# Peptides against a protein of PDB entry 3S8F, part 137

Target 1, 157 residues: chain A of PDB entry 3S8F
Amino acid sequence: VLTLFVAVPSLMTAFTVAASLEFAGRLRGGRGLFGWIRALPWDNPAFVAPVLGLLGFIPGGAGGIVNASFTLDYVVHNTAWVPGHFHLQVASLVTLTAMGSLYWLLPNLTGKPISDAQRRLGLAVVWLWFLGMMIMAVGLHWAGLLNVPRRAYIAQV
Target 2, 166 residues: chain B of PDB entry 3S8F
Amino acid sequence: DEHKAHKAILAYEKGWLAFSLAMLFVFIALIAYTLATHTAGVIPAGKLERVDPTTVRQEGPWADPAQAVVQTGPNQYTVYVLAFAFGYQPNPIEVPQGAEIVFKITSPDVIHGFHVEGTNINVEVLPGEVSTVRYTFKRPGEYRIICNQYCGLGHQNMFGTIVVKE

## One batch from the design tools (peptide; made by RFdiffusion4, then SolubleMPNN)

Design b2_p17_1_s4 (from b2_p17_1, 11 letters changed)
Fold by OpenDDE base, seed 4:
Structure b2_p17_1_s4 (fold): chain B 157 residues (1-157), chain C 166 residues (1-166), chain A 17 residues (1-17)
Amino acid sequence: as target 1 above (157 residues)
Amino acid sequence: as target 2 above (166 residues)
Amino acid sequence: SLEELRELLLLVFTTAL
């Protein structure tokens, strides 16, 4: 229970970011419950990458609560569930945020804007990365729940 | 206007904060529901049992694999298992079907895993600590033990076997 | 049981995704 309280600051931070996105979307002309999402700059890989990271982080956060639960952790610990979790957290959120940061940083460092071709390629890379990561993560979590051990090349299932 | 923007941001933050708390409540409720309906899944926390990893092979209940299986009651056994680089002892572990087995597992060297396929037995084995797991095998046969904690160059090949006899 | 707990978690997982 106390461990779950540790999740509160993290959730507050995550949803504060969401609040910032909503505010930004509404400033860009988005209206209604979901219209602000459409108004966000989805044509910019520097924006899309970290946002996709955040989306991947949502199930990861739920998994974090599972992993932090005494009883539930017993079920999933040292199974394929664990690598599924950290691939969502590290290889999705952290990695995509880093990618997005570079898409912003490099043009500023060089003084040259990215070309349209580079922008499109960046979008493709980010979306494909996210898709692949989600597929892998779902598979790993599912396998983990089927008691497939981590760090093993062979399993009963 | 910056003031208006701050008010708007505050409103959105409050909304999302409320949502976050609601989600937290949902997760807690789910855990509570699980505990209420599946109390058998609760693993009791016990006293930490310690052992000297430097002498565990020379003296004590883990020293002789031939004496590793100890009958403690009419249908109760304690099995003293060593997980080491890179295997388990005794190997195979022979236990009777339907008996209550208490596994006491430790390591003389590094951290290992003890994952028994076909069971809910899945624990980390730390040098200096004794992992205790209670299990009753209902089906006879062979159960593979897998090391699911990295323990060195031979980790991937570290397997054991539990043989459950009728 | 732990198996029931595992199945419950599977159910939650599959319903969420």
Scores: peptide ipSAE 0.090, ipTM 0.814, DockQ to the pose 0.306
Fold by OpenDDE base, seed 2:
Structure b2_p17_1_s4 (fold): chain B 157 residues (1-157), chain C 166 residues (1-166), chain A 17 residues (1-17)
Amino acid sequence: as target 1 above (157 residues)
Amino acid sequence: as target 2 above (166 residues)
Amino acid sequence: SLEELRELLLLVFTTAL
């Protein structure tokens, strides 16, 4: 009940963020229905990281609704599905947002901008992290639906 | 300029909010469809049955593992199972194929899991409460019981077996 | 049934991927 109640304002917030991104992209010269996405600063790990986190949060949020649904939760509860949900929410959104914040914070604290090499490395780290997280999350959700239990080192499959 | 910017932002927000509402309805519709078409087999929360975890091992239907399997009718059994640190009692649990089995599961110590591989039996077992699960084993063989709720240092080794006989 | 529900969830999950 609580999760379902929180889901509505959370969605509103998420789509407000999306609206802000669209506005920013259009200010940067993006045009059309999707052209604004390309205009966003994808060369900045401080931007890319939290955006990828948001993308990972979308299926995670959907999973949250599943986990909060009485009948559906019966299927997924205490299976690998639950860790899959956690990794999308915590290890994707929260972690990537923290990483992105770090890429902004450190240069500002030190007064020294990151080098181009550091920037490229940062982009690689963020994208690889996201890719790995998505692979693991898909695997965990899949395993969970196949009744693989959490907190167990063995499973039927 | 500021007014124009605010107006533009508002327009984008309205569009995205409309999309959000549409997606919300899609999710609700999907859940509703699932519930409407797949209601069979859902085990509703039954009447809360409580027991004293401090005496459950000494008296009552869980006290004697040899008496844990009770025939309640033709092709119907009740099995009184204890989940404890760190195992299950009785172990193995022997039941006939094709019989309707009602598991009455409780714990004398801490919260445990009762996850039977190869089945949809997956419940948490709380001290002081009796978990009731109804299942019919269609295939003979051995079914492993796994604890999927952390219960202490021996949690990873907490297994049981259900033997389904022809 | 729960099994059917699981299969449905699998279908939705795989379709979403």
Scores: peptide ipSAE 0.098, ipTM 0.803, DockQ to the pose 0.322
Fold by OpenDDE base, seed 3:
Structure b2_p17_1_s4 (fold): chain B 157 residues (1-157), chain C 166 residues (1-166), chain A 17 residues (1-17)
Amino acid sequence: as target 1 above (157 residues)
Amino acid sequence: as target 2 above (166 residues)
Amino acid sequence: SLEELRELLLLVFTTAL
């Protein structure tokens, strides 16, 4: 129990980000419990990418707690579960944040805004990436719980 | 305006902080529930059994594969298994159906995995340490041992077999 | 047991999202 309290600072930070998103959405005219979400700039890949990364990071964080738990880790350790966790944490949040940063950085470095076509392409890329990562991550976690081993080309199922 | 914005942020932060704490307790409750209703088998903790990896092949219970399976009781066996680059010994491991098997696994070289298909046996094997796993095979047949920890160029082909006899 | 755990974990994941 005490070990899990290590997660408190991380959760505080994560939900502070969420609070910032709510604040931003409300500043953009969002109303109600969920209306602020719709008000966020979903037409900007520089915004969408890291937000999708955050969404993927949530179950990844929960999985992190599982992986850090002594008894539960025995069940999932060195199974496909672990790569599933990695892809949520690294290939989702980190990678999508990098993509989002690129969509912000390049226009600023060149001094030229991205074209509408480039913007739409960027949105397609980050959404497709997120979709692929979620499918793969769910599959890997599922496979892991079915005792599919990590670092093996074969499985009992 | 800056002050107003700051107050608004703090209000939202407090709400989300409360949610975060609630989620923490949910996770703790989930773990507690899982532990209360499920078992992961016998998981050794606390005392660490050590062995010299440089001599484990020459002396001691792992030295002779023919003597690796030791009956310790009427329906109890201890099996001394070596995981090495790139295989297991003894291979096959022959044990009777329905007997309680205590696997004592170590490595003479590098870290390996010991994952037995069809079971919940899944441990890392470290040189200098003895991994202990207890299991009872209810079904006769062959159970494949898979190395799930990268151990070198031959890692992908490192397999063993447990043969459970009726 | 693992199936039950899977279902429980999936429930937690979906609830957390």
Scores: peptide ipSAE 0.045, ipTM 0.808, DockQ to the pose 0.316
Fold by OpenDDE base, seed 5:
Structure b2_p17_1_s4 (fold): chain B 157 residues (1-157), chain C 166 residues (1-166), chain A 17 residues (1-17)
Amino acid sequence: as target 1 above (157 residues)
Amino acid sequence: as target 2 above (166 residues)
Amino acid sequence: SLEELRELLLLVFTTAL
């Protein structure tokens, strides 16, 4: 009940953010249904990190609904599926948002802009983190669906 | 122009909110469909049965592992299982192939897991509560019981065995 | 059945990827 209740405002927030991104992209010259996406500042790790976090949060959110369903939860409960869900929500969205925040905050706190090299390194870190998280999340969800138990070091598969 | 910007933002927001609502209904529909069509094989929630975890080892059906397997019918058995730190009793659990087995599982100490490999048996075991699971083993052999709920220092080594005899 | 449900979830999961 709680999860489903929270799902509504969460979706509203998510799509409000998407609306803001569309507006920003269109202000930057993006046109068409998806052209605004390309116009977003993908060269800024402070932007890329939280956006990638949001992308990871989408399947995580769907998984949250699955976990909150009585019948569906029986299939996935206490399997590797659950850690997969956690890592999408915490280690992807929350962590990447924190990372992105730091890429904005630290230059402002120090008064020193990041160098081009630091910017490129930041982009690499964020993208590699996202990639790693997606690989792990897919693996954990897959393992969970194969009935690999949570909190165990052994499995039949 | 703050007014123009606000109006533009609202226009995009309305579109995305409409999409959001549409997706919400899609998700609800998918959940409803799953609930309606895929209920077979799901272990239904039974009546909440309670026991005293402080006395369950000394008296009652869980007290004697030798009496844990009770034949209740020609091809029906009830197995009274204790999950404890750190193991299961009886161990092994011996049951006939093809028999309907009702597991009555409880704990004398902390919360444990009861996950039987190769089956859909996967329940949490709470002290003071009796978990009831019904299953029929179609294949003979050994089935490992795994604790999938952290229960202390020996959690990772907490295993049991169900031996299904022909 | 649970197995069918698991397979369905797996199908949805793999299709979404």
Scores: peptide ipSAE 0.151, ipTM 0.803, DockQ to the pose 0.283

Design b2_p17_2_s1 (from b2_p17_2, 7 letters changed)
Fold by OpenDDE base, seed 2:
Structure b2_p17_2_s1 (fold): chain B 157 residues (1-157), chain C 166 residues (1-166), chain A 17 residues (1-17)
Amino acid sequence: as target 1 above (157 residues)
Amino acid sequence: as target 2 above (166 residues)
Amino acid sequence: VIEEEFLTVYALLLERS
């Protein structure tokens, strides 16, 4: 009930963030329906990380609705599906946002900009993290649909 | 120019909100489609039934594992199962193939899981509440019961067996 | 923890396949 209650406002918030990204991209010279995306600062891990988190949050959010659905929950409850869901939510969105925040925070706290090497390393970290998270999430959701239980080291054949 | 920026932002927000609404309907449609086409795995909810977890081992239908399997009709059985730290009783649970089995599961201690491998039986078992699951085993053999709800140090080793006989 | 869970699930999937 609570999940469904917050689903609509959260969705609206997410799309508002997307609107902000579009505005920012267009301010940076992006044109057209999707050109604004390319214009965003993809060379900055402080930007890339939370955006990737948002991308992971999309399927996770949809999964949240599934998990909160009475009928559908019979299928996915206490299966690997659930860990797949919260890994998208926590280990993707929250963690990547934290990573991105760190890339912003440290330069501001130290008064020194990050080096180019650190920037490139940061980009590698967040992209690899996202990739790994997507692989794991897909696997967990798939396993869940195959009735692989959570909190167990065994599965039905 | 704050006014110009504000106007531009509003325009983008309106567009994305419209898209948001569209996506909402898409999600609803997808859920509806899934429910309409994939209902075979749904376990019907039973009536709310309560039991005293402090006395369930001492009196009532769960007290004697030897009497746990009760024939309630032609090819119909009720099985009273206890999930406890750390195992299930009776163990094994013996039922006939093709019979309609009503599992009535409760716990004397903490919350457990009742997940029967090879089936869609997957319920949580709460102390003080009776979980009711109806299932018909079409294939004979052994079905392992696993606990998929953390229940303590021995959680990972908490197993039971259902033996389906021809 | 994440790696362990992933590997466990992956192993289970491989076993099932």
Scores: peptide ipSAE 0.019, ipTM 0.743, DockQ to the pose 0.050
Fold by OpenDDE base, seed 3:
Structure b2_p17_2_s1 (fold): chain B 157 residues (1-157), chain C 166 residues (1-166), chain A 17 residues (1-17)
Amino acid sequence: as target 1 above (157 residues)
Amino acid sequence: as target 2 above (166 residues)
Amino acid sequence: VIEEEFLTVYALLLERS
């Protein structure tokens, strides 16, 4: 129980982010329990990228709790589960946030907005990245539960 | 109005806070359930046992691979295994089917992995520390040992074999 | 490396199923 208390600060941070998103969506005209989600600027890769990162971070965070659990860590340690966790945390959240940051930063630095073509391409990139990462992460976690070792090119399952 | 917006944000935060707390308890419950239903066969951590990695090859139970398998009871054995760059000693490890095997694993050089395919044996091996794993092989045959901790240029080829005799 | 890992994992899962 005490080990899991490490998740409390993270959850406190997460609810603040979620609250901010809901508030923003409602300010943009979204109504109802889920209508605010649709109202968010999904046409902007600078927004979509970090949000997709957050979505990937949720299961990754849950995995972090598993990895931090002494007993459960024994089950998953040095299996494909671990790189699956990393790809959700680093290759998804951090990377997508960085990508999104660039989509915001470059237009501001140059003083020129991105073209519509660039915007559409950016959206395609971040969604495809997210999709690929989710597929790989699910596969890695699944393999990890099947006791596939990490840092090995072969396994027997 | 900034004041109105602030109050609205606070309301949303309260709702999500409640959700977060609920999820915390859900996670605890899920972990508890997992532990209750899936802990069979889990090897608990043993007492810390230390060795000198600089002399482990020259003296002690790991020094002679021909004497690595020690019968400690009628159906119980202790196997002293060295994980080194880049292999395992002894290799193969020969043990009887159905016997309780206690693996005592250490390293003379760097950190290695000891992952036995077809089993739940999976431990890191640290120089200066003895890893203890208890397992009973129910099926005869060959079990491959895989190093799952990067240990150098030959890491990918670092394999061993456990031969379980009928 | 990532691609190879993904393909390996995917192949293993397919074999398991």
Scores: peptide ipSAE 0.015, ipTM 0.780, DockQ to the pose 0.052
Fold by OpenDDE base, seed 1:
Structure b2_p17_2_s1 (fold): chain B 157 residues (1-157), chain C 166 residues (1-166), chain A 17 residues (1-17)
Amino acid sequence: as target 1 above (157 residues)
Amino acid sequence: as target 2 above (166 residues)
Amino acid sequence: VIEEEFLTVYALLLERS
């Protein structure tokens, strides 16, 4: 239980970012409890990608708490649960953040803005990536709870 | 105006921090609930037992696979298992149905896994340490042991078998 | 590797169902 305090700084950071998003959305005209979300620039892959990464990081972070718990780790350790966890963390947050960063960085480095076609393609890529990541993550976590071992090509179903 | 904006940002941050703390308490509560209601099948960690991995094959209870299964009491057995690159010994491990089995597992070389299909037995095996797992097989049959910790080129083929006899 | 893991997991889950 005491290990949960390790999550405090990460949670503080995550929700500070969320606060920044809310503020930004409200500055863009969003109103109400959820209106600020819609007001965010969802047409920009440089924005969408890291935000989707953050969304994937939420269950991953919760999983991190589980993995850090002595008792709960007994259940999930060295099962497919663990790959599910770090794929959420690495393949969603880190990878999508990197992808989003490229959509911002390359135009700035080259001095050439991305075309509308490139923008739309970028949006498709990051959304499809996120969707695939979520499907895989759910599958891995589910399998892990069914005691499917990691690092093995066979398992009793 | 700038000061007002700053205050607004701080207000949002405070709100989200409060939410963060609330979620932390939710997680603690969920863990507490899980521990309170679902601990019946959990095998607690025993005392740390150490062994010399360099001599474990030559002397001691792990040295002879033929003597690996030791009856320690009525319907109670201790099984001394070696996980090595790349297999388990003894293999198969033969134990009676319904008996309380204490597995004492160690490694002479690198870290391995000891995952028994159809059971909740799942431990890492470290050289120099003895993993202790207590289990009672209720059903006869064969239970496959899977190495779920990468241990080298032959890791994927590292399997063992527990045969539970009536 | 990710794709292989995905397919393996879902195959196993489908067998169990």
Scores: peptide ipSAE 0.018, ipTM 0.784, DockQ to the pose 0.051
Fold by OpenDDE base, seed 4:
Structure b2_p17_2_s1 (fold): chain B 157 residues (1-157), chain C 166 residues (1-166), chain A 17 residues (1-17)
Amino acid sequence: as target 1 above (157 residues)
Amino acid sequence: as target 2 above (166 residues)
Amino acid sequence: VIEEEFLTVYALLLERS
């Protein structure tokens, strides 16, 4: 029960980031309830990557609540569910954030801006990565619910 | 001005906090749904119980595999299972169909898993602790036990069998 | 072995569906 209380500050922290995004979008001319989203710089891989990571972190965070629950952990522990959660948290959020950071940091460190071709390639990379990670994560979570074991080459499904 | 920007961001936090609270309840609901749909077959029925892993093989209810299955009442059994590198004992575990089985599982060496295919039985087995799981097998047959916690070089081959008799 | 795990899970899901 106490472990589940950790979800509260985690959600608060996550959505304060969303508040920052809304602020940024509105500063860029976005209006209305959702117009600020479109106003965000979706042409910049340094922005898109971590945002996609955040999107992947939503189901991952939900899974974190599940995994942290003693009652629900009984169901999902050491099943494919667990690596599914990890890949959303590490291979999605952390990795995409790292990618995004590089798209910003390297040009600044070298003093050379990225070319338009490099920008487009960067966008393709982060979107494809996100897509692949979502497919894998959904598959792993689904398999976990079907009682596919973690760290085993054999399963009954 | 960073201060002005920060205050502006805070203006949006009120709405997002409300949303976060709403999402919290959604997640709780999803948790409840998951429990209702995926835990119907297994009931954790144990309390924190400790055992000495250094002596569990020599004395006590886990010492003799031939006496591992104990009838505790009408259609009620307790099965004392050891998970070790790299297997289970007793093996096979023989239990009657339709009986309420209480598995008491521990390890003499390292952490193992106890995952029974075709069931929701899936527990981590820690040396020095006893994992307790209650389950009733409705169908006769063989159920494979899989170790789903890495326990060494033989981990991938660590299997057991539960035989449910009519 | 993420790739192998993914492929195994995906194959199992495809077989079930």
Scores: peptide ipSAE 0.018, ipTM 0.769, DockQ to the pose 0.049

